# Peptides against a protein of PDB entry 4ASU, part 163

Target 1, 270 residues: chain A of PDB entry 4ASU
Amino acid sequence: ATLKDITRRLKSIKNIQKITKSMKMVAAAKYARAERELKPARVYGVGSLALYEKADIKTPEDKKKHLIIGVSSDRGLCGAIHSSVAKQMKSEAANLAAAGKEVKIIGVGDKIRSILHRTHSDQFLVTFKEVGRRPPTFGDASVIALELLNSGYEFDEGSIIFNRFRSVISYKTEEKPIFSLDTISSAESMSIYDDIDADVLRNYQEYSLANIIYYSLKESTTSEQSARMTAMDNASKNASEMIDKLTLTFNRTRQAVITKELIEIISGAA
Target 2, 83 residues: chain B of PDB entry 4ASU
Amino acid sequence: FTFASPTQVFFNSANVRQVDVPTQTGAFGILAAHVPTLQVLRPGLVVVHAEDGTTSKYFVSSGSVTVNADSSVQLLAEEAVTL

## One batch from the design tools (peptide; made by RFdiffusion4, then SolubleMPNN)

Design b2_p18_8_s2 (from b2_p18_8, 12 letters changed)
Fold by OpenDDE base, seed 5:
Structure b2_p18_8_s2 (fold): chain B 270 residues (1-270), chain C 83 residues (1-83), chain A 18 residues (1-18)
Amino acid sequence: as target 1 above (270 residues)
Amino acid sequence: as target 2 above (83 residues)
Amino acid sequence: SEAIEEFNKKLAEEEAAR
């Protein structure tokens, strides 16, 4: 490589490093906010899931329609955040199909679609785009919930798959159940909640779905921002190492050029 | 007793004497050993009676309330403010 | 988004220069 080539590469990597550092800072700020907002969101979301855990709602085996909601975002450069969700979605879809279930997929965030489109295009009902630019709100979750409920797909049960935040350096892909109104209303374990008005139960389920989606979005966002921060930090470090290596190469190449020029002068070959 | 909105937690697994909630069918009081029920909230006043005799008031917009067989209660409001 | 696009562009440029 010529000195010019090395210099060009150095300049390029330095610019990349500046960008990755900047992105790290942005991700860090978003992470800090997301983590703060996740605290109440967990209480809220876990509270919503409490019924399903306590009531031990079971879906009859003869019910075949299963919905998988994968929660992620549109934005890349966040490590394995999207692939982790997609991997679990694939696994779940395969297991359900093997069990004779009909599987449909909803993607929250364009990255899920990007990963699964080729292999699972026929199973996709809808993909929600424009996810991840702003922190998710309860309104956003409500929109998703409403669209799901109005999709015309009458699922019996479902799974929402998302990354649960553990720490700044750790997340875990989790799955939580989603139940249809019919499944809840017909569940034997719900008998202790007798005399619930059908309209009340419908409204309750709408809130429950929105609550769970909201919770999943908050977990996902926090995990994503943390992962992005880490990824950008790693990228910045890698860039730094490359800069050091190229600088050494530059110095060596420069010396070689000088030596060659001196030899040409001395030999009269120039 | 858990009482939260998406953005704020008011009570987290707390012991309370009574919670008065506004539901679509009317306001009712949740006491110890209340029968399991599911309700949806209407806009209105939530009153929490603590064991120490203190009373806290909140306005809620909408949401749900769950009373479980184990006496756990989840009051989940879309929006809630302290009064 | 702009930062990501810029990042991707610069990465592509680096790869092309390699």
Scores: peptide ipSAE 0.018, ipTM 0.876, DockQ to the pose 0.011
Fold by OpenDDE base, seed 4:
Structure b2_p18_8_s2 (fold): chain B 270 residues (1-270), chain C 83 residues (1-83), chain A 18 residues (1-18)
Amino acid sequence: as target 1 above (270 residues)
Amino acid sequence: as target 2 above (83 residues)
Amino acid sequence: SEAIEEFNKKLAEEEAAR
């Protein structure tokens, strides 16, 4: 490599390092906010899920329509955040198909679609884009919930798949159940809940769906920002190491060029 | 008793004497050993009566309330403010 | 973003070639 080539590469990597450092700081700030906002969101979301756990809602085997909601974002450079969700979605879809279920998919965030489009395009109902630019709000979740309910797909049961935040260095892809109004209303375990008005139950289910989506978005966002922060830190370190290596190569090459020039001068070949 | 909005937690697995909630079908008081029920909140006043006799008032927008067989209660409001 | 991804890809390739 010529000195010019090495210099160009050094400049490029130094610029990348600046970008990755900046992105790390941005991710760190977003992470800190996301973590704070996740605390109440988790209580809220887990509270909503508590019914399903306590009531032990089961979907009859004859019910075949299953909805998978994958939650991620539009933004890359966050390690395995998107691929982990997509992997679990694929696994779940395959398992459900093997069980004779019909599977439809909703992607929250464009990255899910990008990963699954080739293999699962026919199963996609809708993809929500413009996810991840701002912290998710309950309003955002409500919009997604409403769109889902208006999709025309009459699912019996669903799965929402998202990355649950564990720590700054750890997340886990998890699945939570979503049930249709019909499934909830017909569940034997719901009999203990006395004479629930159908309209009340419908509204309740709508809130539950929005709540779960909101929760999943908050978990996903926190996980994503932490993962991005880590990814950008790693990229910055890798860039630093490469800069050091290239600098050594530059110095060696420079000395070789100087030596060659001196030899040419001394030999009278110039 | 858990009472939360998406952005704030007011009670988390707390023991309370009574919670008065505004529902679409009417306001009702949740006491110990209340029968399991699901309700939807209407905009209105939530009153939490603590075991120590203190009373806290909140204004809530929409949301849900769940009373489970185990006497656990989840009050989940879209928006809630302390009054 | 593409530049970073390309960089990371190249880094991964270089690490795999070692």
Scores: peptide ipSAE 0.018, ipTM 0.864, DockQ to the pose 0.010
Fold by OpenDDE base, seed 1:
Structure b2_p18_8_s2 (fold): chain B 270 residues (1-270), chain C 83 residues (1-83), chain A 18 residues (1-18)
Amino acid sequence: as target 1 above (270 residues)
Amino acid sequence: as target 2 above (83 residues)
Amino acid sequence: SEAIEEFNKKLAEEEAAR
């Protein structure tokens, strides 16, 4: 490579490094906010799931309709955030299909559809876009919940798949159950709640769905911003290492050129 | 007893004497060993009676309340403010 | 965004070639 080629490459990598450093700072700011907002959201979401955990609601084996909700975003450059959710969705869909279940998929965030559209396009009911530009609100979750309930798809059981935040360096793709109104109302373990009005139970389920969606969005957002911050940091470090290597190569090449010119002068070859 | 909104936690696994909640079917008091129930909140006043006799008041919007068989309670309001 | 992805891909290729 000529000195000119090395210089051009150095300039390009330095520019990329500036961009990745800037993106890291933006991701860090968004992460800090997301982490603060996740604390109450987690208490709220876990509280909403307490009934299903304590009641040990089971879906009869003869019920075949299953809904998978994958939670991610529209935004890239966040490591394996999208692929981890998509991988688990694919695995779950395959297992359910092998068990003779009908599977439908909902994507929260466009990236889920982008990954699965070729192999699972027929299973998709809807994809929610415009996720990840701003922090999710409870209003956003309520809109999603309402659209799902009004979709006309009468699922028996479902799962919501999302990345749970563990730490700045760790997230885990998790699954939480969702149940239809009919499944809840017919569950033997719910007999202790039999004095509940049907309208009350319906409304309760609407809140429950909105609550878990909101919770999943907050977990996903925090995980995503953390992963993006890490990815941008890694990119910046890799760029730095490459700059150092190219700088050494430049210096060596420059010395070789100088040496060659000196030899030519001394030898009388010009 | 857990009482939270999406953005704020008021009580997290706390022990309380009584919680008065506004539901669509009417206001009722949740005491120790209350029968399991599910209710939906209406806009109104929540009153938490602590074991030490302290009373706290909150205004809530919509939401849900769950009383479990183990006497645990989850009060989840869409919006809530301290009065 | 595309430039960053391309950059990361090139870095991975260079690391694999070592």
Scores: peptide ipSAE 0.017, ipTM 0.856, DockQ to the pose 0.010
Fold by OpenDDE base, seed 2:
Structure b2_p18_8_s2 (fold): chain B 270 residues (1-270), chain C 83 residues (1-83), chain A 18 residues (1-18)
Amino acid sequence: as target 1 above (270 residues)
Amino acid sequence: as target 2 above (83 residues)
Amino acid sequence: SEAIEEFNKKLAEEEAAR
């Protein structure tokens, strides 16, 4: 490589390093906010899921319609965040299909659709776009919940798949159950609950769905920003190492050129 | 007893004497060992009676309340403020 | 973003070639 080529490459990598450092700082700021907002959201969301865990809601085997909701975002450069969710969605879809269930998929965030489009396009009901530019709100979750309930697709049970935040360096893809109103109302385990008006139960389920979606969005956002911060940090370090290597190569090449020129001068071959 | 909104936690697995909640079907008092039930909140006052005899008041918008068989209670309001 | 992805790809290729 000529000195000119090395210089060009150095300039390019230095520019990339500046970009990755900047992106790291942006991700760090978003992470700090997301982590703060996740604390109450987790209590709220886990509280909403408590009913399903305690009531041990079971879907009859003769019921065949299953909904999978994958939660991620539209934004890349966050490591395995999207692929982890998609992988679990694929696994769940395959298992359900093998069990003779009908599976439909909803993607929260465009990246899920991007990954699954070729293999699962026929199973997609809807994809919610414009996810991840701003922190998710309860209003956003409510909109998603309402659109799901009004989609015309009648499901018996479902699964919401998202990345749960553990720490700045760790997340885990998890699944939580979603049940239809009919499944809840017909569940034997619900008999222990006092006489519940049908309208009350319907409204309750609407809140429950919105609550779970909101919770999943908050977990996903925190996980994503943390992963992006880490990815950008790693990219910045890698760029730094490459700059060091290229700088050494530049110095060696420069010395060789100088030596050659000196030899040419001394030999009179110039 | 857990009482939270999406943005704030008021009680997390706390032991309380009584919680009064505004439901669509009317005022509802949750006592120890209350029968399991599900209700939807209407805008109104929540009153939490602590074991030490202190009372705390909150205004809530909409949401849900769950009383489980294990006597755990989840009060989940869309919006809530301390009064 | 595309430049970063391309950069990361090139880095991975260079690491695999060593």
Scores: peptide ipSAE 0.018, ipTM 0.859, DockQ to the pose 0.010

Design b2_p18_8_s3 (from b2_p18_8, 12 letters changed)
Fold by OpenDDE base, seed 4:
Structure b2_p18_8_s3 (fold): chain B 270 residues (1-270), chain C 83 residues (1-83), chain A 18 residues (1-18)
Amino acid sequence: as target 1 above (270 residues)
Amino acid sequence: as target 2 above (83 residues)
Amino acid sequence: DEAVKKFNEKLAEEVAAS
């Protein structure tokens, strides 16, 4: 390698390191905000899921339509955030298919579509893009919920898959259930909630869906920002190591060039 | 009793004497051992009566309220503010 | 070099999306 080549590479890596350091700081700031906003969102979302847990809603085996919602974002450079969700989506889809279920997929964030497009293109109903630039709001969740409900796909039950935040260094891909209005209405375990007006139940279900989506978005966002921060830190460290190695190589090569020049001078070679 | 909006928690698994909620079918009070029910919120006032006699008032927008058989209650408002 | 190239591409995409 010539000095010119090494210098070019050094410059490139140093620039990358500057960018990754900057991105780390940005991710850290976004993470801090996301974590603060996750606290109430978790209470809110878990509260919404309480009915399903307490009522133990089950979908009859004869019901075959299953919706999988994968939640991530459009933005990369966040480690395994997107791939973990996609992996679990694939696993769930395969398991459901093996059980004779019809599976349709909704992607929240373009990265899900990017990963699953080739293998699951036919199962995609819709992909929600422009996710991850700003913190998700309840309004965003409501839009997604509404679009889902208006998609025309009459699912019986579904799975929302997202990364639950554990700590700054840990997240876990999880699945929560979603149910159609018909499934909830027909569930035997719901008998204790007798005499619920159909309109009330419909509205309740709409809010429930929006609530769960909102919760998943907040968990996902917090996990993503934390993971990005870590990824950028790792990238910065890797760049640092490469810079050190290349610097040593540069110094050695420089000395060799100097030595060669000296020999040429001494030998009288022009 | 859990009462929260997407952005704020007011009560988290708290014990309260009574909660008055505005629903589309009318306002009703949730007391201990209330029958299980699902309701949707209309814009209005929520009044929480604590065991110590303290009364707190809130304005809520849309949302849901769940009363479970185990007496747990989830009041989830899209927007809520303390009054 | 290929790894660096791929990273640069991803980085460029991320920067563009920001």
Scores: peptide ipSAE 0.089, ipTM 0.915, DockQ to the pose 0.014
Fold by OpenDDE base, seed 2:
Formats: sequence, C-alpha cells, structure tokens
Structure b2_p18_8_s3 (fold): chain B 270 residues (1-270), chain C 83 residues (1-83), chain A 18 residues (1-18)
Amino acid sequence: as target 1 above (270 residues)
Amino acid sequence: as target 2 above (83 residues)
Amino acid sequence: DEAVKKFNEKLAEEVAAS
C-alpha cells in the first residue's frame, strides 16, 4: 500500500471512531433515562402479569390460534438485540407449528420484519414502525394494544417476546403469555374471582394487554440502549487499535520511501 | 399490596390495613383476606390505610385492580398523583 | 474488508435516521 492509501484509510477510520464515540455518548444518555424509567415500569408490568401467574390460566388443547408478538425497534447497531428476539420467535413458531397450532406474528419495530420477512412473511399480521426514536409511553403501548385487539385475528393464546434488562452488560430474551378474553373468561381457575362482569373483564383485558406491552417496550428499550452503548464502545476501541496499526505501517512505509530516495541520490539513479 | 402507575410506584408489596378504590361499579374497600376479584378503576380517590393508622390519599385516572386468592393486591393506575 | 463495509453502511443508515 502507498502512503496515500494508508493516509486515506487512516482518515476514514478516524472519522468512524469519532462517529462511534458520539453514538456511544448518545446511547449512554438514552440508557440512563431508560434505566430510570424502567424501575417503575417493571413494578407496574410485573404487577400486571401477577394474575396470569397466580391464576394459572390454561388454554384448551383444541384451541389452535396462537399469536407471537416480537418486541424490538427500528434502530440498528445494537449488537444481538434484534436477532435474539427473532431467534426465539422462530423457535416458538416452529414448536407451535409442530404442535398443530396456527401461528401469526406481530412485529413491534421494523427490524423484526427485516429479519423474518423471507421465512415468515405469510404469518405476519402487522408490523409497527417508528419504534426507538423516542422513549415509549403508555400511550404508545395502548395504541398497539388497541390495534391488536381490533385486528380481527381471534387468537386463543399468545406470546410476547422481548429482551429483559439485567444490567448494563446483560439482557435476556424472555417470553410472557397473552390470553384472549375468551380464554380468560372460560378458564376454570378464574371461577374463584367473584362477580366479574363481562364488560369489566373486557376492559380489564385491554388494560392488561397495554400494561404488558408497555412493560416489554421499557425492558426492550433499556436493553437496546445498553447494548448499543457497549457496541459503540467496542467499535471505538477496535478503531483505535486499527489506527495504531495503520500508523505503524505508515511510519514504516515512510521510512522505506526515504531510504529508497536516499539510495537513488547516492547511486545517481533517476 | 402493590400500587403503581407506569411512571411511579407508590406501594410495592406492602402490608396495609385497607385500600379504598373507585371502580366502575362503585367504590369499595379492600380488606385483609378480601375475596378474589377483578375491577376496573374509574377516575377518583384512592385511600390507603396503613397498619399504623396513617392514611394516604391519591387521585387516579383509570386502571385496574386485582385481588388474588393469596391476598395479594395489584392496583395499577394509568395515571396517579399523591394528594 | 466486507465486515467494515457492512458496518459503514449500517452506520450511515443510522446516522441518516438520527
């Protein structure tokens, strides 16, 4: 490589490093906010899931319609955030299909569709875009919940798959159950709940779905920003190492050029 | 007893004497060993009676309340403020 | 350096989207 080539490459990598450092800082700021907002959201979300855990709601085996909701975002450069969710979605879909279930998919965030479009395009009901630019609100979750409930797809049971935040360096892809109104209303375990009006139960279910979606979005966002911060940090470090290597190569090449020129002067060669 | 909104936690697995909640069918008090039930909140006043006799008041917009067989209670409001 | 190229493309997309 010529000195010019090395110089051009150095400039390019230095620019990339500047960008990745900047992105790291942005991700760090978003992470700090997300983590702060996740604390109450987790209590809220876990509280919403308590009924399903305690009541042990079961879907009859003859019911075949299953909905998978994958939660991520539209934004890239966050490590394995999207692929982890997609992988679990694929696994769940395959298992359900093997069990004779009909599977439909909803993607929250465009990246899910991007990963699964070739293999699962016919199973997608809807993809929600414009996810990840701003922190998710309960209003956002409510919109998603309402669209799902009004989609016309009468699922019996569902699964929401998202990345649960553990720490700045760790997340885990998890699955939580979603039940249809009919499944909840017909569950034997619900008989212990006193005097539940059908309208009340319907409204309750709407809140429950919105709550779970909101919770999943908050977990996903925190995980994503943390992962992006880490990814950008790693990219910056890698760029730094490459700059060092190229700088060394540049110096060696420069010395060689100088030596060659000196030899040419001494030898009288043109 | 857990009482939270999406953005704020008021009680997290706390022991309380009584919680008064505004529901679509009317206000009712949740006591110890209350029968399991599901209700939807209407805008109104939530009153939490602590074991020490302290009373706290909150205004909620909407949401849900769950009383489980194990006496755990989840009060989940869309919006809530301390009064 | 396909990996670098892919990264640069993703980076460009992200920068454009932000």
Scores: peptide ipSAE 0.083, ipTM 0.908, DockQ to the pose 0.014
Fold by OpenDDE base, seed 1:
Structure b2_p18_8_s3 (fold): chain B 270 residues (1-270), chain C 83 residues (1-83), chain A 18 residues (1-18)
Amino acid sequence: as target 1 above (270 residues)
Amino acid sequence: as target 2 above (83 residues)
Amino acid sequence: DEAVKKFNEKLAEEVAAS
């Protein structure tokens, strides 16, 4: 490589490093906010899931319609955030299909669609875009919940798959159950909840769905920002290492050129 | 007893004496060992009676309240403010 | 080099989207 080529490459990598450093700072700021907002959201969301855990709601085996909701975002450069969710969605879909279940998919965030569209396009009900630019609100979750309930797909049970935040360096892809109104109302374990009006139960289920979606979005966002911060840091370090290597190569090449020129002068070959 | 909105936690697994909640079917008080129930909140006043005798008042919008068989209670409001 | 190119492409897409 010529000195000119090396210089051009150095300039390019230095620019990348500047961008990745800037993105790291942005991700760090968003992470800090997301973590603060996750604290109450987790209490809220876990509280909403408490009924399903305590009542041990089971779906009869003869029920065949299953909904998978994958929660991610539109934005890349966040490590394995999207692929992790997609992988679990694929696994779940395959297992359900093997069990003779009908599977439909909802993608929260365009990246889910991007990964699964080729293999699962026929199973998608809807994809929600414009996720990840701003922190998710309860209003956003309510819109998603409403769209799901109005989709006309009468699922029996479902799974919401998202990345749960553990720490700045750790997240885990998890699954939480979603149940239809009919499944909840017919569950034997719900018999202890006496005299529940059908309208009350319907409204309760709507809130529950919105709550769970909101919770999943907050977990996902926090995990994503943390992962992006880490990814950008790693990219910056990798760029730094490459700059060092190229700088050494540049210096060696420059010395070789100078030596060659000196030899030509001494030999009288110029 | 857990009482939270999406953005704020008021009580997290706390022990309380009584919680008065506004529901679509009417206001009712949740005491210790209350029978399991599910209700939807209407806009109104929530009153939390602590074991020490202190009373806290909140205004809530829509939401849900769950009383489980194990006597755990989840009060989840879309919006809530301390009064 | 291919990994770097791929990253640069992703970065460009992300920058364009922001």
Scores: peptide ipSAE 0.088, ipTM 0.902, DockQ to the pose 0.013
Fold by OpenDDE base, seed 5:
Structure b2_p18_8_s3 (fold): chain B 270 residues (1-270), chain C 83 residues (1-83), chain A 18 residues (1-18)
Amino acid sequence: as target 1 above (270 residues)
Amino acid sequence: as target 2 above (83 residues)
Amino acid sequence: DEAVKKFNEKLAEEVAAS
């Protein structure tokens, strides 16, 4: 490589490093906020899931319609955040199909669609875009829940797949169940709750869905920001190493050029 | 007893004497060993009676309340404020 | 170099989305 080439590469990498450092800081700030907001959100979301866990709601085997909601975002540069969710979605879809279930998919965040559109396009009901730019709100979750409920797809049960935050260095892709109103209403285990008005149960289910979606979004966001922070840090370090390497190469190349020029002068060849 | 909004936790697996909640079907008090039920909240006053005799008041907008067979209670409000 | 190119593309997309 010529000195000019090396210089150009150095400049490029330095610029990248500046960007990645900036992005790291932004991600760090967002992570800090997300982590704080996750604390109450987790209590809230886990609280909403408590019924389904305690009641041990079972879907009859003859029910065939299953909905998979993958929760991620629109934004990249966050390590394996999107691919982890997509992988779990694929696995779940395959297992359900093998069991003779009809599977439909909802993607929260455009990255899910981006990964799965080629192989699972026919299974997608809707993709929610504009996810990840701002922290998710309960309002956002409610919109998603409402859209799902109004989609016309009469699922029997479903799964929400998202990254649960563990620590700044760890997340785990998890699955939580969602149930249709009909499934909840017909569940034998819900008999102890039988004195419930149908309208009340419908409204309750709507809240439950919104709550779970909200929870998943908060977990996902926290995981994503943490992963992005780590990814940007790694990128910055890698850039630094490359800069050092190229600088050494530059110096060596410069010396070689000088030596060559001197030889040419001495030899009279040029 | 768990009482939370999306943004704030008021009680987390706490033991309380009684919780009065405003529901769409009417306000009712949740006591120990209350029968399992699911209810939807209407805007109104939540009153938590602690075991020590203290009473806390909250205003909630909407949400849900669950009383389980194991006597666990989840009060999940969309919005809630301390009064 | 290919890795760098890919990263640059992703970075450009992310920056544009910000």
Scores: peptide ipSAE 0.089, ipTM 0.912, DockQ to the pose 0.014

